# Peptides against a protein of PDB entry 2AUS, part 113

Target 1, 323 residues: chain A of PDB entry 2AUS
Amino acid sequence: ADIKREVIVKDDKAETNPKWGFPPDKRPIELHIQYGVINLDKPPGPTSHEVVAWIKRILNLEKAGHGGTLDPKVSGVLPVALERATRVVQALLPAGKEYVALMHLHGDVPEDKIRAVMKEFEGEIIQRPPLRSAVKRRLRTRKVYYIEILEIDGRDVLFRVGVEAGTYIRSLIHHIGLALGVGAHMAELRRTRSGPFKEDETLVTLHDLVDYYHFWKEDGIEEYIRKAIQPMEKAVEHLPKIWIKDSAVAAVAHGANLTVPGIVKLNAGIKKGDLVAIMTLKDELVALGKAMMSTQEMIERSKGIAVDVEKVFMPRDWYPKLW

## One batch from the design tools (peptide; made by RFdiffusion4, then SolubleMPNN)

Design b2_p17_5_s1 (from b2_p17_5, 6 letters changed)
Fold by OpenDDE base, seed 3:
Structure b2_p17_5_s1 (fold): chain B 323 residues (1-323), chain A 17 residues (1-17)
Amino acid sequence: as target 1 above (323 residues)
Amino acid sequence: SELEALLAEWDAKVAAA
């Protein structure tokens, strides 16, 4: 989310028809829900799958999915993608995460030593996945982007940590405890960020969702439920983007690969193999795909497959076929 | 309401965990 990407314009004369598509801010409420993502505050206790099941029951949905598992005892930011947006969770799985953790030390350690040792865990760390993970238990490197100590009270250390996707905070705390020489365990954990989703005004509880759904269905008040659901485009804010001509939208919506002539503008720094979001000129998500070219190749070439389209989100009828 | 019943079931589940 925090990666500022330069936008390179290939076609400065490209216009978009205002009558085509449904920009994220202009969707009718039913359509907004069909293409929505909830920034849910998960309580401790339920599994992430149970939370998703409950949202489906409350909101009368056929499909939903979450942007990355939180353990039952872990609270906080759980993005839940709804209905036609369900597959957008693929963009959130590789996204960075932030947590607030309470670490309990098994012995007394001077505060200066705690601070010094925890600072050494910023950067690349070696982890082994826990036994309960669906991931092969091989040693792997992970990035710790930052550690911010919030409070030290004797043996209790409250800290904020930004990490690469699939970093195990429990394992990090165990290794910090070993480095301190006394051992440590994770007492509490809250996820405060999952890619573009964070603790902000968009964070809602399951209780909030019940109330807001009731206000819509019984009282005809759409405002609350509309604000409680983010457009699916929020879930791709952290990805590199490619914006396409109106004439290319329907082809991509039918599952055709994006070719170079369809590109109007794109982010700098796209590499071959990157996950990219294909957008309309109205910032509507058309599809996710794999870049088959770098940004530079997409600028220099006049033809060829720019993106292998993997997941289409936009309906086929939002834009006319112009081919 | 059906929603209130669903919420009560949820709260009971959260409290039991």
Scores: peptide ipSAE 0.329, ipTM 0.889, DockQ to the pose 0.553
Fold by OpenDDE base, seed 4:
Structure b2_p17_5_s1 (fold): chain B 323 residues (1-323), chain A 17 residues (1-17)
Amino acid sequence: as target 1 above (323 residues)
Amino acid sequence: SELEALLAEWDAKVAAA
């Protein structure tokens, strides 16, 4: 998520009409909620589905969805996309995750050996999904991006781990324990990151949501509930972006594929087949789609389908139809 | 397969422990 992507400008003269659309920072509170994502601190105990059901009840919502299941005992960062934003969770499913884990060793191991062995688990690892997973139990590779040991207290090892989506930390700890020769199990697990969502000032509890909704509905104070809900655009910050002309927005919002002439600026390093976010010049999410061209092809070509539009988020009426 | 090679490396790491 923190990869600063270079922005290549194709049309430096492209202007945007300030009267069109609703920039993420300028949405009325009701519209902000309709296009919102909560960075929820999921408590330990409930399932991710139960927590989503509770949020729907608290905020009087018809629809919501989460950006990737946490086990009942696992706490921390659970992005919950609301109402019209519900489908944005598809951008978060493939996103990297970070956890803080407590590993309990079943025997005494020298600290130097713990540090050495855990470092060997950075990179490609092989995992078998647990029986409880909705994923077919096939052997698969996963990336461990980094392991940071925070504390070693005898047999208890606290560590931060960055992983590819669908890496099982419980399985990682089991294999670390085997490699240490004593065995190990996962004592505690907290998710500290899910793509662009992390432990920061945007992290809120279910209790906070109850209070903030009450302050809005009973006291007329919108500030707290507004801050507790992130714009749906937050959920795509980790994706490569393509910014389009105002004249192209309505077509894409109607489900038309993005053609090369509609592009104003784009991130470097887009490959054919990548999931991309189509944005307005006001940083509003129009749609998600599959890149049909590389960044280079989108620069060099004058015509053709740049993005196969898969999921539209923007309402059809935010921008005028100019065709 | 590349997967079998990685399995063998993994099993070797576990066995060398």
Scores: peptide ipSAE 0.006, ipTM 0.295, DockQ to the pose 0.013
Fold by OpenDDE base, seed 1:
Structure b2_p17_5_s1 (fold): chain B 323 residues (1-323), chain A 17 residues (1-17)
Amino acid sequence: as target 1 above (323 residues)
Amino acid sequence: SELEALLAEWDAKVAAA
């Protein structure tokens, strides 16, 4: 479950000009697409890169990127960030993932033993990245947040698993099979969640996107394509947020670091080094950056760099320069 | 349409995998 973060208000009198910016719900359709993320249902077969290429062809886009690779045979939730939102995927790469997996056991095991052993894999596990991964094959710890057994049918075990980013489910299943003493392999895998993106009403197929784009371009009906594309702000819902004054927005949009006087409100529990989303008072994403202070330091200090701005998303002209 | 052709190419790729 996404932990609802407490919001601490520093300036309760701060107002925002309704004429400045473009709140996520008020973007014209073309601008909505430019700052959009599709919650795509990836079929088995194509690579995640091929999916992105097809979306670019269908929607006539110059740039897009995905929120974390799914292997060709893996289906389900693939966030695809569009155009000016493309780099928001950096917020999704470190996000937790959920999968439904089918594990096939190589021998008969009593159900009670299956349940007991799988429960022991909740928590910290040691994994080695597979040979096909672009990452260094060093042993690393990963967290399994939960395992929920959905069904056991003889040697087939259907289960839901919540994991830290870059946990290899195939390796997890292999280790479960070893612990059971019979061995196991991954028969099927579907990703059901990638951070804030899950299997819900926002999940769309490539076929849906073709139809919805056709309805917009040929029939002038924008409703379907508008609903099929989430605002980029959706891709940062899981991050700690800092909301800033209107007078600070243009500076941050020009790539200036966020200083403490610009903060109106912020989430509790920010630590130095955390990835944070800098938001307007209208919940528009200005930038992503690295926290240089804790929440407590941002409250207590009157000055200093609160956030090192790493990536700006907001155009420089949405808010006036007030310096 | 161009979109139908793109979709057919996609479906052929998915079916061949």
Scores: peptide ipSAE 0.379, ipTM 0.911, DockQ to the pose 0.625
Fold by OpenDDE base, seed 2:
Structure b2_p17_5_s1 (fold): chain B 323 residues (1-323), chain A 17 residues (1-17)
Amino acid sequence: as target 1 above (323 residues)
Amino acid sequence: SELEALLAEWDAKVAAA
């Protein structure tokens, strides 16, 4: 769910200079690509790494990264962060995921029982990572946010599922099958959401990217490739945000920690240790960092380190050095 | 075009999977 976070204003008089920075909607096309994220529709077959390699070849990029692995056989939403935005994928790793799954049952089960048992899998579940995962195979809890049964056709159950990051749908289906007493396997899986990226008008295929890049390079039409690439700020929409003064931007862009006096406004509900996005008053992503204070502490305190800056995205020269 | 050749290579890979 898009958790609407309340915005608390600390400095209602803070203004921003329109001459400084490059707001997400005002970037020249080359700069837009350098700070872009593609909401890619991954086909079944290729690995997520192969998809990234292909995007790099098509768009003539030095670096790119994906916002969370899809298995070769799994299709759908694969966010691919480009060039200077590549590191924004770290914001997408902890993000919730949604899938549409086809579960095949190994025996006949009444529909009422299917619905009842699948409802019991909403909430906290215990999982072990699969053998092929780079993740240590320790038992862990994961949250299933919701299960929505879309269709039941005999032994085939089509369902939508919202899950915590790193929940294995194959393992979920296996456990549902065991609970039903007949066993089950995952026949098909599509990822329909990865944090702020979903199946919408921003979802593009590799074919779309080839066509749109061609229109730009050969015909001089940038509109399509501009629309196909989201600003990197899209990849942090789901994070709690802290908006900072123009005078603090250059310091943070140089890797300085954010101090309390630099804060103009912030989201409610930030806890110490949370990943937060540091934004300008023009909604430009400056950096990602770890909150060193709660929202309440950032309001009440006049000084101290609010955010430990971990990853800078903004170039050092977009805002003047005012220190 | 180079892009068409890239796309054809991609399609062949997707179809073989």
Scores: peptide ipSAE 0.364, ipTM 0.907, DockQ to the pose 0.584

Design b2_p17_5_s2 (from b2_p17_5, 7 letters changed)
Fold by OpenDDE base, seed 1:
Structure b2_p17_5_s2 (fold): chain B 323 residues (1-323), chain A 17 residues (1-17)
Amino acid sequence: as target 1 above (323 residues)
Amino acid sequence: DEMEKLMEEIEEKVRAA
């Protein structure tokens, strides 16, 4: 996720009109909220759905959605997309996750053995979804990107783990415990990352949101609520991007597929079938779509459908119709 | 106050965890 993708420029002379659109940094507060995502620190106790419902009540919103369920007992990073940005959570569902987990062993194991066995769980693992999951209970492969042991205190093992979306840490810990020969269970779990959202200065609590909304509505202070809400463009930072001409923006905002002539620049390494973000030259999210060509095909071809547009975010009137 | 009630709901749910 943190690898900067190479940017290939097709049209180095393409300019953008500064009067068109609303760049993420120049949105009025109301518009910023309409196209916002909160990096919420979910407390332990409530469901992710209860938390989203509370955010809607706190911020007087009609619509919101979260970027991937955390169990009631699990705390930490829960991206919550607001209003017109609600559908951007689809970009976060397939994104990698990081957790800090506390594993409790059911017997004594030498630290060297713990470290050796846990390292063997880096890579591909076979998991079965838990009974309560909406996912069909089929065996599936998941990738563990890394395991970092933070602390070992007797039978308690604190570790950081980076995983593919939909990896069950509880199941991972169970399998580690079996491999150690003593058994184990998950004592605590916190999510520290969901794609581009992590534990940083943008992480806010429900209490912070209450206070910041109050400061805006009662005191006229926008600064806090503005900082507490990230632009929806943050939620697509981990996706490959295609930047388009001003003349193509309105058509895509109306739901037209992106054609090759509309492309100004694009990331390297796009494959056919990839989820891509269509951006303006001002880094505004126009739409999400499915790549119908590779990066190479988009460079070499003069015509054809580059992206099948699936989800439009930009209003139809931000850019003029130039067709 | 609707906000006070909401805060109570949040606190109750967090304490029960």
Scores: peptide ipSAE 0.446, ipTM 0.932, DockQ to the pose 0.805
Fold by OpenDDE base, seed 2:
Structure b2_p17_5_s2 (fold): chain B 323 residues (1-323), chain A 17 residues (1-17)
Amino acid sequence: as target 1 above (323 residues)
Amino acid sequence: DEMEKLMEEIEEKVRAA
């Protein structure tokens, strides 16, 4: 998520009308909620679906969705997209995850050997999904981006791990235990990151949401609930972006594919088939789509479909029809 | 109160973990 992508400008003269749209920082509170994502601290115990159902009851919402299941016993970062933003979770499902895990060893192992063996699990690993997973039970490769040992206390190993989406930490710990020759199990697990969402000042509990909603509805204080909800644009920060002309926004908001003439600027390194975010010049999310061209093709070509628009978020009336 | 019942439901699930 922290990869700074180069921005290539295709049209340096493109301006945006300040009267059109609703930039993320300028949405009225009701509209902010309709296009919001909560960085929820999921407690241990409930399922991710139970937590989403509770958020809908707390905030009086019709629709919400989460950015990737946490097991009942697992706590920490659960992005919950609200109302009109609900579909933005598709950007978070494939995003990298970070966890802090406590591994308990079933025998004594020298610390130097623990460190050496755990370092060998950085990179590509082969996993089989657990029986309880809805995922097809076939062998699959997953990436472990990094393992950082935080503490070793006898048989207890506390570590941070960055992983590809759908890596099973329980299975990783089991394989580490086998490689150490003594066996191991996962004692505790907390998710500390899900793509652009991490443990920071935006992390809120269910209790925080209850209190903040009460302060808004009963006391007229919107500041707390406004701060507790991130704009949906936060959920696409890790994606490659394409910024479009004001004249192209209404067409894309109606579900038209993005054509090359509509592009003002774009990130470097877009490949055909990539999930991309289509943005206004005010950094408003218009739509998610599949890149039909590379960055280079979008620069060199004068015409053609640049993005196959899959999910529109922006209302059709925020920008005028200019075609 | 509906919110009180919801808090009880949350607490029961968290304590059972």
Scores: peptide ipSAE 0.445, ipTM 0.930, DockQ to the pose 0.803
Fold by OpenDDE base, seed 3:
Structure b2_p17_5_s2 (fold): chain B 323 residues (1-323), chain A 17 residues (1-17)
Amino acid sequence: as target 1 above (323 residues)
Amino acid sequence: DEMEKLMEEIEEKVRAA
């Protein structure tokens, strides 16, 4: 999520009509919910699927989806995309994750040795998926971006870890325990980050959602439920973006591929095959798609398919047909 | 009510963890 991307301007004269669309901060509360993502603090106990089912009951929703499974015993950051935003969760699946973990060692190890060995697990590690995973149990590499030891109390090691998507912290702890020579297991786990979603003022509980929905429906107070729901655009903050002309928005919203003439500005470093977010000049999410060109090709070419549009989010009527 | 029942379901699952 923290990759700063340069913005390259292709058309410096492109303007946007303020009467078209619904920028994230200008959505009526009902529309905000329809295009929302909750940064949920998942309690320990329930499955991620049970939690999504409860959110639908609390908020009277037909559809919702989560941005990456947490085990029943694991608490913390679970992004839950609502209604028309439900499909945005696909952007969160490949996003980096952060956890705070409690590792219990099966023997006594000097603190200096614990620190030295855990530092060796920063970088590329080899993992085998657990038996319960739908993923084939083949050896695979994963990146550990950082390990920060927070506390060491005898055999208990509390640490923060940033990892590539689909890194198994339980397996990491098992391998650390083997490297220490005493063995180890995961005692506790909390997810503190899922891409752009982290532990901050936007983190809410199931109880908060019950109360905030009640305040809106019974008391007419929208403020709390509005703050508890993030715009779907937050779920794509970590993706490379392409901003398009007002005249291209309606075509993309109808499922047409983005062509090079529709591009106003774009992030640097897009490669062919990358997942990209197509945005309006008002930072509204139009669609997700696969880049068919690099950033350089999108700048140099005057024509061609820039993005194969996979998922449309914007309604067809927010922008006029200008063709 | 339906909301009270939902809160009970949540609490049962959280307490069983």
Scores: peptide ipSAE 0.456, ipTM 0.932, DockQ to the pose 0.795
Fold by OpenDDE base, seed 4:
Structure b2_p17_5_s2 (fold): chain B 323 residues (1-323), chain A 17 residues (1-17)
Amino acid sequence: as target 1 above (323 residues)
Amino acid sequence: DEMEKLMEEIEEKVRAA
């Protein structure tokens, strides 16, 4: 998520009409909710599905979805996409995750050995999914991006771990315990990051949502609920972006594929097959799609399909049809 | 109250963890 991508400008003279669209910071509260994502602090106990159901009840919503399952006993960052933004979770599912885990060792191990062995688990690991997972129980490789030991207290090891989506921390801890020769188990787990969503001022509880919704509906104070809900554009912040002309927005919003002439600027390093976010010049999410060209091909070519549009988010009427 | 009931449901699930 933190990879700053270079922005390549194709059309430096492209302007945007301020009367068209609804930039993320200019949405009326009802529209903001319709295109919102909550950075929820999931409590331990409930399933991610129960939490989504409760958010729908609290906020009087028809639809919502989560950006990647947390186990019942696991707390922390659960992105919940609302209403028209619900489908944006597809951008979050493959995103990297961070956790803070408490590992309990089943025997005494010197601290230096703990540190040395845990560092060897950075990189590629082979895992078998647990029985409770919807994933077929085949062996698979996953990336551990980093392990940071926070504290060692005898047999208790508190650590931060950055991982590829669908890495099982319980399995990682089990293998660390085996490598240490004493065995280990996961005592506690909290998710501290899911792609662009992290522990910050945007993290809210279910209780916060109840209170903030009450303040809005009964007291007319929208400030709290507005801050508690992030614009859907936050959920694609980690994706490579393509910014398009105002004249191309309506066509893409109608489900047309993005062609090369519609591109104003784009991120470097897009490969064919990448999931990309199509943005307006006001940083509004129009659609998600599959790149049909590399960044280089999108620069060099004068025509052709740049992005196969898979999911449209923007309403068809925010920008005029200019055809 | 539907919100009171919801809060009770949340608390029950959190306490059972």
Scores: peptide ipSAE 0.453, ipTM 0.932, DockQ to the pose 0.810

